Peptides against a protein of PDB entry 5Z08. Designs and how they scored, part 8

Target 1, 168 residues: chain A of PDB entry 5Z08
Amino acid sequence: RQKDEWAKKTSSLMKQLDWFIGEHLGAMLAAEELGGPVVGELMEIDPDDLSAGFNAHGKLKKATSQPDLDRRQRRIDDIWGPQDEQGQAHKRKRGADEALAASAEMRDLIEQLMNKLVEAGGDNSATYVEIPRESAAARFLVRSKVAMFHPNDARRLRLVDFGRDLDD
Target 2, 222 residues: chain B of PDB entry 5Z08
Amino acid sequence: GLPRLIDAIEEASKIPAKRRQTPIKPTIEKLTTHLYTHGASPDSLLRLADLLTLRNHLDQASLAAITRNLYPSSTVSDEVVLRFIGALGHGQLKPTLALQALFLRWLVMVYHLLENPGVLGQVYGVLFDLLDTAAIRPQLCHLLALVTRRKHVRPFRIQAILTLSRQTGGDPNLTGLLRVFKNYYPEIIVGDATKGRASAFKHPDPQWRQHLDEIQQRRSEA

## One batch from the design tools (peptide; aimed at target 1 S144 R164)

Design b1_p9_7_s2 (made by RFdiffusion4, then SolubleMPNN; from b1_p9_7 with M4L M9L)
Fold by OpenDDE base, seed 1:
Structure b1_p9_7_s2 (fold): chain B 168 residues (1-168), chain C 222 residues (1-222), chain A 9 residues (1-9)
Amino acid sequence: as target 1 above (168 residues)
Amino acid sequence: as target 2 above (222 residues)
Amino acid sequence: MSLLIEEIL
């Protein structure tokens, strides 16, 4: 009974996390990968905002307020897309694709981290996932205190085991 | 045309002012007028960058006047950028710090015209190490604010800015740069250094920008 | 989908 309730609660939390990754976190992570601000400063990044690009300070270009910053980003836009309506559509699509890619990367990383934790059976040395790069996803998990790097190897990431620290 | 004016100034720059048969001022005025009206082509920009950055017999007022009118008619090459970056810092062969500040201001104003903005990111360390030079710090911080990416925000650079900010009594330009760093790492504890007024790094000359835009538009229509 | 997600879901 308690195990089944725990499994249901865990499943519900995982669904909520998956939703959050897809709807919000993916776009923010994509923004960070594209040279935008770290996740937490831009709370509301629409995938469409990714197409607008970021100013030199990592802030989203608001179409309305700073025409001067718009021209610099238009050049990134001019370099990467046709200036016409098709170019805007291609940019929106690219922003959406980057958000989807970031969401997929975060999901995969969480999945690997959780699998290693379960497989390790309490051996902390076996809980590390090897990461190919320091991604926005990896950095987010560390900043959130959900994951930790190996002290001697920044290519190794593990989940923080909250259960052990409570029993001590 | 512009090439002939540059030729005349290059030849005059080899000769000390006291030994020139003709005053150079009228030729400088013709050059600056031409630059203001038509801008400089990529080839002309390179030649002018050499005149501005290499040691010669031109007076500081003439060099400053050329720099203030250095409107690109097209793009700015990596080679031109590197000439100006190479001219920064202390040394007997380098331009004056006042002229270096004008070069940095120019780079800020033409940043959107660089063929490869990444070139400034490659020389980020060179720029960053000059932050202790008070005379160029305002323009340098502004340029760094444009150039800074996550890869540049390193612990030693954070500490260097914090230390320098403390030593300068909280220079607003350093506070502004530290805020840019904090955008990439929100966990940076800036303490009292960020409680101060930060520079907003506004465009240094709106009129110059407007005139640049007019020059750039005329070329796109031709 | 990870074996874990499949076991939890």
Scores: peptide ipSAE 0.011, ipTM 0.266, DockQ to the pose 0.032
OpenDDE base, seeds 2, 3, 4, 5: peptide ipSAE 0.009, 0.010, 0.008, 0.007; ipTM 0.269, 0.268, 0.404, 0.399

Design b1_p9_8 (made by RFdiffusion4)
Pose (drawn by RFdiffusion4):
Structure b1_p9_8 (pose): chain A 102 residues (1-31, 98-168), chain B 214 residues (1-190, 199-222), chain P 9 residues (1-9)
Amino acid sequence: RQKDEWAKKTSSLMKQLDWFIGEHLGAMLAAEALAASAEMRDLIEQLMNKLVEAGGDNSATYVEIPRESAAARFLVRSKVAMFHPNDARRLRLVDFGRDLDD
Amino acid sequence: GLPRLIDAIEEASKIPAKRRQTPIKPTIEKLTTHLYTHGASPDSLLRLADLLTLRNHLDQASLAAITRNLYPSSTVSDEVVLRFIGALGHGQLKPTLALQALFLRWLVMVYHLLENPGVLGQVYGVLFDLLDTAAIRPQLCHLLALVTRRKHVRPFRIQAILTLSRQTGGDPNLTGLLRVFKNYYPEIIVSAFKHPDPQWRQHLDEIQQRRSEA
Amino acid sequence: LEELSQALR
């Protein structure tokens, strides 16, 4: 099957993203850098793991967030995540993976 | 003759205007004239794109003059296209929004000359996420309308464009893009973009006809 | 993931 290539590509891409977060983003968030990188990654991992866990239930894809988390503000500003309209302490990913003809 | 002019603009581009041993306006005009007559080669286009995209000491009037006369001879590379894509939106590394509108207008006018038009499809999200920026929205919509293929019409983008249409009170450029979206998915709830400058199109065609000569 | 990576740039 062609499946593990979609796995190989994802494990390779995940590493490239973590490198980017650690080398470039965490330092930008500080303005320590190491702390910012770890929390951003944990948040993205939690966000992505949940979006698929819901499959069809669009309502269950919110994660709890500290009040003034800069990682969520960056992710919302970058249009990779969205706050819940009723309250801003839960967050979901934008659902890039969903496709009509997937 | 053209590379020598670019070499001069590149050096003046590195120092402030008052420290220049010569006014640059005469040299900018020579470049503008040469580009009008002969077009810009693939390599010259790349160097000009760097001058238009990176932060330097060139003034706005000079950059706009260069952009308006950026007629390609032959083709447009991905290296050139991506530099203009990377120059879009807000940020300290990026050019003015006015120049960004000119770059987007230029990409529409030279869309048929890209060596790899699919490259814009690879950065579709970058273009799309910037629709909120009103200063460049009309030009963004026109370019996105040319770039949109079925694979790009995803539910999250459908929803995002609908929300933006409602919040802006109905931008006709947004509804024009939604029309293109509906062509791929008619299930969607319901300006046919014209060329932005016909004289520029005509002048480009004249310059491009030299490619048939040998 | 690719589009997410590009959006974070």

Design b1_p9_8_s1 (made by RFdiffusion4, then SolubleMPNN; from b1_p9_8, 5 letters changed)
Fold by OpenDDE base, seed 1:
Structure b1_p9_8_s1 (fold): chain B 168 residues (1-168), chain C 222 residues (1-222), chain A 9 residues (1-9)
Amino acid sequence: as target 1 above (168 residues)
Amino acid sequence: as target 2 above (222 residues)
Amino acid sequence: LEEMFLRLQ
């Protein structure tokens, strides 16, 4: 009985989370991946300050033309460039596709994190998911204090164990 | 009740220990026992914050014992938070750095009970400027790791923490805070300036958390 | 899961 109620409650929460990711969070994460504001804080950060990045000395690096930055900047220019009517429809479609992709990435990451937590059976060393990149999704989960990076390896992410304080 | 215990301690705090007619220790023990069992109401919490932060004749052991048992039975007001923040730093009128570290630890442990978590964001600069104070740095970094938002992650603060990290030989708490900053600015390289080890900022006292939760649950049933 | 959901909102 209690396991079935827990399973039902878990399923309901997962549906609510899936809805929240799809309807709200995906678009904001896509904006962050494109060099937009970090989810939760609309700060007017000058795009130039973001593009310059911070070097190991905390100084703004001059934008070295790394080809990946040029692709992101082109996407920003494609999003913020002059709203020609045909450009708006293509921008809306591209924005929707990027929001869907960000939603899928967040869903997959949460699923992997939850699965690893269950599989680890209480071994904290086994709870880490290897992430291919530091995504907006990964950063968001860490900012929200839902996940944490491994102290020595930024490629390893785990859920904060909210339940461990209940079983000890 | 708790108010009468606070009254007795407030009166005793005005008098040097050698001039007190009665020992205060039994009253402190009654207070800490009461706080452990029932927690502190918002009004009592404010009065206790004043006793802890204002210069008086209470001994450091008594102040530390009160702080360790300072369980809120309800929420924590902005006024209470600001009393503890105002008590931080160097000065003859300020509490000892050891007691300040306990206050910061307390703020970490009750962060989820703040009426307005944004109040700590408003005083972010005051907190950040204390990072050079080694005695409070571990708890201060933990609190800042909870409080930090995009608006706080500024180029001058990134540079300041990188500089301080180099000067300290890569303090793991500073590295942990820099990782929090990296969540807002992915371009921050965490590692070249540090041996790569960062604090995870785990809850400082799981038993204290559990006991706080028990006190908070009794409020929801009342 | 509830705490996770509350922190994500």
Scores: peptide ipSAE 0.044, ipTM 0.550, DockQ to the pose 0.433
OpenDDE base, seeds 2, 3, 4, 5: peptide ipSAE 0.043, 0.043, 0.043, 0.044; ipTM 0.547, 0.518, 0.538, 0.560

Design b1_p9_8_s2 (made by RFdiffusion4, then SolubleMPNN; from b1_p9_8, 4 letters changed)
Fold by OpenDDE base, seed 1:
Structure b1_p9_8_s2 (fold): chain B 168 residues (1-168), chain C 222 residues (1-222), chain A 9 residues (1-9)
Amino acid sequence: as target 1 above (168 residues)
Amino acid sequence: as target 2 above (222 residues)
Amino acid sequence: LEELFLRLQ
């Protein structure tokens, strides 16, 4: 009974989290990946702003044709064709695609972190997920004090075990 | 004049609010109005620094109001700077972290008026070791960005910022400070941890700057 | 998970 209630509550929380990631967090994470504001500094990022990209100071760049080497950034620069209505529609679509990609990355990372925590069975050394890069998603989880990096290896991220603080 | 207002506030600061014969708020308002209009002389500035940094019975709102109106009419001495630096950090005798953030913001805004900017370079280690304190980090990074010279950019400090940046999920103020370090040592690999936005360390209050410039200009005409 | 959700909100 308690396990079933816990499973239902967990499922409900996961659905709410999935919704939050998809509706709000994904766009903000995409903005951060594009060199925009750090998630939490700007509450609302229009997908159109994502398409415009951000300068090194996190201000909206005007469409400067400099191909930044990052594949995500390269795609954005390729959409900065002429400011015709078709160019705006392509920009909006791409801002949406980057938000979807960021949402998927966050979902996958949370899932991996949770799975590793469950699989570790209380061994903190086994709770680390290997991340291919320091993503906006990973940084956000660390800022939120939800996750922490391994002290000696920035490629290893673990979920903060909130259960331990309840037993002490 | 300003000295008499400071005298009254100093005496009131020794007494708990509940035991004061007269409300201090009207005197604080007169002080802040005077500071806004005329600024503080070096002597008055030192006395006010002691009132702001030493434990007394003044309320946080009064201390914040004085700090927000702490316009130097002249230069800022090393002694005044050291009072504010000495007030930073954790401890029961230290000002609140909110007030410390205001002090750091003030030091940023008056940096160009320091008699000896090198004094901050001498206490660089003290400032740097406080970067882990999240509540003051934004203003602290801004101050360090102004103060940093090649002699301060050491391998252990580079590594400390990189480590703290990871631990904070890429705080843009730390990324901004690391960018300042990179200006002295271009080989500093701002790893993936720093792909985030860097703070530009813009002036915290343009209106305060403009008003300070007006106060400073009156001195040059006298 | 509840704390996770509270910290993410």
Scores: peptide ipSAE 0.039, ipTM 0.692, DockQ to the pose 0.331
OpenDDE base, seeds 2, 3, 4, 5: peptide ipSAE 0.035, 0.034, 0.039, 0.038; ipTM 0.670, 0.676, 0.681, 0.684

Design b1_p9_8_s3 (made by RFdiffusion4, then SolubleMPNN; from b1_p9_8, 3 letters changed)
Fold by OpenDDE base, seed 1:
Structure b1_p9_8_s3 (fold): chain B 168 residues (1-168), chain C 222 residues (1-222), chain A 9 residues (1-9)
Amino acid sequence: as target 1 above (168 residues)
Amino acid sequence: as target 2 above (222 residues)
Amino acid sequence: LEELFQRLL
C-alpha cells in the first residue's frame, strides 16, 4: 500500500517535472547553451530570442554573419538568414528545436541520475553518472542543489541524496 | 549640521529601540536627506562606517537607508575601506549578509574615490576567501574584478574559482572573475564549467553614480 | 524526490 502510494506520487511528480521541463525549462536551458542568461536570471525567454542568439554578455546578438565553429552556434547563425518572413519562421522553428533538444537532454540526465541512485543501493560511489559535457542541464541541477559534481572529476554528476538528511 | 545628526544617532544606537525616549526614524531621515544633498566628509564618513559596521541597536532598514545614501563628498580613506572589509563574513558580531552586500556594492560605486586603491589589493585574500558566500558573491566578484592585478592571479586562486564554479553550476559572476584572471594569464583554460554566461560587471546604479558626480563636482568648485 | 521537486519547481 505505501509503496503503491509512493509510486503513484512519484509518477505524478515525474509528470509535473516533465511538463515543467517541456513548457518552461527547455527554452531557458537552450538559451543558456546558446550563451544566453543563466537559467533563473531571465524568467521568460521567447523562442524568437533563442533564434537571435546571445552575445558573450548574454544580451541578444543582432544577426552578425560570423559563422562560429560550434555546430549549435552554426545552426543559430543559419537561423540568422535574411529577416524575411521565411527567415523568421525558420528561426522560430530552430528555436523550438533547440528547446526540444534541451528538454530531452534534461529528461535523459534526470533519468540517468535517478537510475544510478536506485542501482547504487546506498553506495555513494556508484551513484555517479558520466556526462559527456557540462551542459546547461547539469549546471541547472547543481545550482538547484539537486545534483553535485564529483570533487575530483567534473565529468561525474550525482543526485544529492536527500534520504540521508532524514535519518540523521 | 551632519556632525550633530551623527552624534544623535550614535547615542541612540547605544540604546535598544524600546528604551529610546524619542523615535530615531526622523533623525535617520534628516541624516539621509543631508547625505543625499551634501554627501559625507571624510570624518563623517568614518563615523558613519562605524555606525554601519559595528554591532549596535539600529534597525536594518535604517542601516540600509544610510548605506544607500552614503555619498562621499570627498575621497574615501583606507580606514573607512577597512571598516567595511572588516565587517564582511560570518559571525554574530558581523552585519547581516544583506547589509554586507550593500557595503560591497558601495565599495564598487566609490572605487574611483579611494585615496589608496591599493588597500583593497592588500586585503585581496580576505575578499577572495569569501567567494563561497552566495549572498555576497555577485558584489564581491565585481569588487574583485576591479581590484585584481597580476600579483593576485595565483594558481591556487585559479583552481579555487574553477572548483567553486563547478560547485555553483557556473555562477556567471565567477565566470566573469575568471575572465579577468585570463586577461593576465591567457593560458587559463576556462574549462567546460565556464561555458556559461559571464557577468559584465556593469555599474550597479547609474542614478547613484550621476548623483555622486554632482556632489563631487560641488567640491571641485569650492 | 519531494525535495527534488521543491527545489526544481
Scores: peptide ipSAE 0.040, ipTM 0.701, DockQ to the pose 0.289
OpenDDE base, seeds 2, 3, 4, 5: peptide ipSAE 0.038, 0.033, 0.034, 0.040; ipTM 0.688, 0.683, 0.684, 0.699; seed 3 fails the geometry check

Design b1_p9_8_s4 (made by RFdiffusion4, then SolubleMPNN; from b1_p9_8, 3 letters changed)
Fold by OpenDDE base, seed 3:
Structure b1_p9_8_s4 (fold): chain B 168 residues (1-168), chain C 222 residues (1-222), chain A 9 residues (1-9)
Amino acid sequence: as target 1 above (168 residues)
Amino acid sequence: as target 2 above (222 residues)
Amino acid sequence: LEELFQRLQ
């Protein structure tokens, strides 16, 4: 009974998380990856804003100032051909694709972090997930105090074990 | 006048609120009104800095109200600056971190009125070592962005910011400070943690700036 | 997980 209630509650929470990631967080994470605002500073980012790209100050890029953009922002600008109606549709599609990619990355990261925490059986050294890159998702989890990097290895991320602090 | 208001507040600050015979709030309101209208002289600034930075029985709301109205009528001395810097950090004798953030914000807003801006460069290490304190980091990074010169950009400080940036998930203020460092050393690799948005370190309060300019203008005409 | 959600919101 309690295990079934826990399983149902966990499933419900996972569905809510999946929804939140898909509807809200993915776009914000995509914006951060694009050099936009850091997640938590702006609550709503229009997919169209994602499609415009961001300057080094996280402001919407106006068409003219090309030079000092991060390699990822350049790649975004290179995929964003001329500002015709087709270009706007391609921009919107790309913004959506980046949001979907960010959503998937966040989901996968959370899943890996949770799985490692369960598998570790209380060994904190075994709770680390190896991350291929420092993503917006990873940074967000650290800012939210949900995850922490290994002190000596920025490629290793773990969940903060909230359960231990309650029993002390 | 302002000195008499400060005298009354100094005396009241020695006494716990529950033991005061008279409410201090009306005197604080008179002080803040006077400061808003006329600003504070260098001597008054020093006295107010002591009231704000030294442990006393003034409530946080009163201290915050004084800080928000702490318009210099002229210059800001090294001594005043050092009082505020000395009030930063953790400790039972230190002001609250919220008040420290207001002090740092104030220093940013009055930076152009410092008699010797170099004084902040002399205490650069003290300021830099407080970057781990999240509550004051935004204002601290802004102040450091103003103060930083080539001599301050050292390998150990670069590494410290990079490490702290990872630990904070790429705090935009740290990224902003690292960009300031990069202006002196272009070869600084702003790692993936710093590819995110940087703070632009805009003026914290345009209305406060405008009002300060009006107070300063009256001095130039006198 | 609940605390995760609370910190993510």
Scores: peptide ipSAE 0.042, ipTM 0.693, DockQ to the pose 0.330
OpenDDE base, seeds 1, 2, 4, 5: peptide ipSAE 0.042, 0.039, 0.036, 0.041; ipTM 0.694, 0.678, 0.675, 0.687

## One batch from the design tools (peptide; aimed at target 2 E79)

Design b1_p10_1 (made by RFdiffusion4)
Pose (drawn by RFdiffusion4):
Structure b1_p10_1 (pose): chain A 102 residues (1-31, 98-168), chain B 214 residues (1-190, 199-222), chain P 10 residues (1-10)
Amino acid sequence: RQKDEWAKKTSSLMKQLDWFIGEHLGAMLAAEALAASAEMRDLIEQLMNKLVEAGGDNSATYVEIPRESAAARFLVRSKVAMFHPNDARRLRLVDFGRDLDD
Amino acid sequence: GLPRLIDAIEEASKIPAKRRQTPIKPTIEKLTTHLYTHGASPDSLLRLADLLTLRNHLDQASLAAITRNLYPSSTVSDEVVLRFIGALGHGQLKPTLALQALFLRWLVMVYHLLENPGVLGQVYGVLFDLLDTAAIRPQLCHLLALVTRRKHVRPFRIQAILTLSRQTGGDPNLTGLLRVFKNYYPEIIVSAFKHPDPQWRQHLDEIQQRRSEA
Amino acid sequence: STIAEINAQF
């Protein structure tokens, strides 16, 4: 099957993203850098793991967030995540993976 | 003759205007004239794109003059296209929004000359996420309308464009893009973009006809 | 179905 290539591509891309977060983004968020990288990754991992866990239930894809988390603000500003309209302490990913003809 | 002019503009591009031993306006005009007559080669286009995209000491009027006369001889590379895509939106590294509108207008006018038009499809999300920026929205919509293929019409983008249409009170450029979306998915709830400058199109065609000569 | 749900919001 062609499945593990979609796995190989994902494990490879995940590492490239973590490198970018650690090398470039965490430092930008500081304005310590290492702390910002770890929390951004944890948040992205939590966000992505849940989006698929819901499959069809669009309502269950929110994660609790500290009040003034800069990581969520960046992710919302970058249009990779969205706050819940009723309150801003829960967050979801934008669902890039859902496709009509997937 | 053209590379020498670019070499001069590149050097002047590195120092402030008042410290220049010569006014640059005469040299910018020579470049503009040469580009009008002969077009820009693939390599010259790449160097000009760097000068238009990177922060330098060139003034706005000179950059706009260059952009307006950026008729390609032959083809347009991914290297050139991506530099203009990276120049879009807000950020300290990026050019003015006015120049960005000119770059987007230029990409529409030279869309048929790209060596790899699919490259715009590979950055579709970069173009799309910038629709909120009103200063460049009309040009963005036209370019996105040419770039949109079925694989790009995803539910999250359908919803985002509908929300933006409602919040802006109905931008006709957004509804024009939604029309293109509906062509791929008619299930969607319901300006046919014309060429932005016909004289520029005509002048480009004249310059491009030299490719048939040998 | 997903498009129908989006259309219902609008």

Design b1_p10_1_s1 (made by RFdiffusion4, then SolubleMPNN; from b1_p10_1 with S1D T2V)
Fold by OpenDDE base, seed 5:
Structure b1_p10_1_s1 (fold): chain B 168 residues (1-168), chain C 222 residues (1-222), chain A 10 residues (1-10)
Amino acid sequence: as target 1 above (168 residues)
Amino acid sequence: as target 2 above (222 residues)
Amino acid sequence: DVIAEINAQF
């Protein structure tokens, strides 16, 4: 009974998290990856606006200015064909694709972190996921105090065990 | 009104205290009371920023009292911000480091009212290069913690914080700033420099914040 | 790569 209720609550929370990632967080993470504001500084980011990129101040660029874009922003520039109607459609599609990619990276990272937590069986040393790069997703989880890096290896990320702090 | 009080203080600021016919303290008290009650308009803020940042004959206690009561009734312009940033550092024409620390604290407390928070990002280098100045370091680290974006986190700045942290025996404000940097680049191997006590960069004065919010609300209702 | 440059210094 209690296990089943916990399983249902967990499933419900996971669905809500998945929805939140897809509907809100993905676009914000994509914005951060594109040199935009940190997640939570700009709450409403239209995925279509992501295509314009962000200026050095983290504000949405007006579609007319090509600022110095970092490598992921260069991936946005490579899809920025000519500023014709087709170029605008490709830009919108790209903003959506970056939001989807950021959502996927967040989902995958959460899944890996959760799987490692389960596999570790209570061994905190075994709960670390190796991350290939620092992503906006990884940064968000660390800023949110949901995850932490290994103190000596910043390529290793783990979930914060909130359960232990309740049992102590 | 506030403009007339500023006029009187501006005129008095040109004259050495010993040569003033009337004590300025009662006028400063009226100004600070008015600021506490109503806040400062953008125009008044600019004039007060000039009084606070330019060399004049006002005493440090008066300047500090004005700064502590410098409640914006509206937004804070880039020009006002730049006056305070321009007043930072070493030099005979600069305000005292104690007053500079109050300016930085003020910028932290009004950061959410800046017309363009990006202005601080433009002068990030200027702020960062002052981290060696111990007297203003706590407030600088706090302001930098708010202002820092991914573009500001550079290898040379990480190394500069690490070096300065070693030299200072692990200043908790530097550790806090380094943690902010690590939040933008978690892959930065900073060794033990982040394991120490770090500043949490809490709001410097919650009561001041509450009173600011009351001033701001009264303006939105008017 | 800024990250690679940072990690090469440590």
Scores: peptide ipSAE 0.028, ipTM 0.285, DockQ to the pose 0.036
OpenDDE base, seeds 1, 2, 3, 4: peptide ipSAE 0.008, 0.024, 0.012, 0.025; ipTM 0.299, 0.338, 0.260, 0.325

Design b1_p10_1_s2 (made by RFdiffusion4, then SolubleMPNN; from b1_p10_1 with S1D T2I)
Fold by OpenDDE base, seed 4:
Structure b1_p10_1_s2 (fold): chain B 168 residues (1-168), chain C 222 residues (1-222), chain A 10 residues (1-10)
Amino acid sequence: as target 1 above (168 residues)
Amino acid sequence: as target 2 above (222 residues)
Amino acid sequence: DIIAEINAQF
């Protein structure tokens, strides 16, 4: 009975998580990957202000007219810049595809992290998943304190074991 | 006048809301309207800082409303600054982290009116040690970006930011602060930690700034 | 040299 209730609750939570990833989180993660706002940081930072950098007094430098050819800044401008009409349909499709990709990456990452936690049988050293890149998904899990990087290897990510901290 | 409104609020702040004979909300509205129109004198500002930072029976909405309308009509004293700094961090006697974030935002917005900007540099360590507190980190990094001087950029603080940046998945505010550090020592090797998205630390409220400037101008003409 | 000390930690 208790095991069945736990299984049902777990299944319900996983469905809710999957829904949340697909409906909300994927788009936000995609925005972060593309150089948009960090998930959960509603800092109304104008992207144009970000490009200017800071002076020694903590003031935004005036945007020097030379777009620093940093591919990331172009991506920010592509995301947050004035959407010209012809670019909107392709940008919308690309945005949808990026949101789907980010959703899939988050789902896969959570699955891998959970599987490694189960396989490790309580050995914290064996709970690490190797990540190919520091994705928005990985960063989100770390910011949410659900996961943590290996202290010496940013390619290794593990779930935080919430169960052990309650018994000490 | 403003002193009488503060007197009434100070007395009401000693009494639990359920035991007050009259609602305090109309008096708070009069206070905030007065502050919006005329600003706070140095003496009034100190009294309001005590009301905001010391534990009392005022509700969070009232405290937030006062903080949002806390226009200095003059300069901001070291004593006022230190009240707000002393209110930061964790503790049962301290204001909520949400209110602390508003205080830090306020300090950013009035930084140019400080009688002695160096006072924040003296408490730099206290501010820096609070960077792990996520709820205040955005405003705290902004304030630190303004306050940071070459003397504050130390190896242990660079390492602390790098460690915290990894632990936070590259918080843009920490990246922004690390860029400020690098401006004082361009040759420091910080790896890829500065290549991430960084906060621009723009003025938090341009309309508030404009209104502050209007209040300050009226005083210079009087 | 503060810079040397900083860089030696990385």
Scores: peptide ipSAE 0.026, ipTM 0.333, DockQ to the pose 0.088
OpenDDE base, seeds 1, 2, 3, 5: peptide ipSAE 0.014, 0.007, 0.022, 0.000; ipTM 0.266, 0.243, 0.258, 0.346

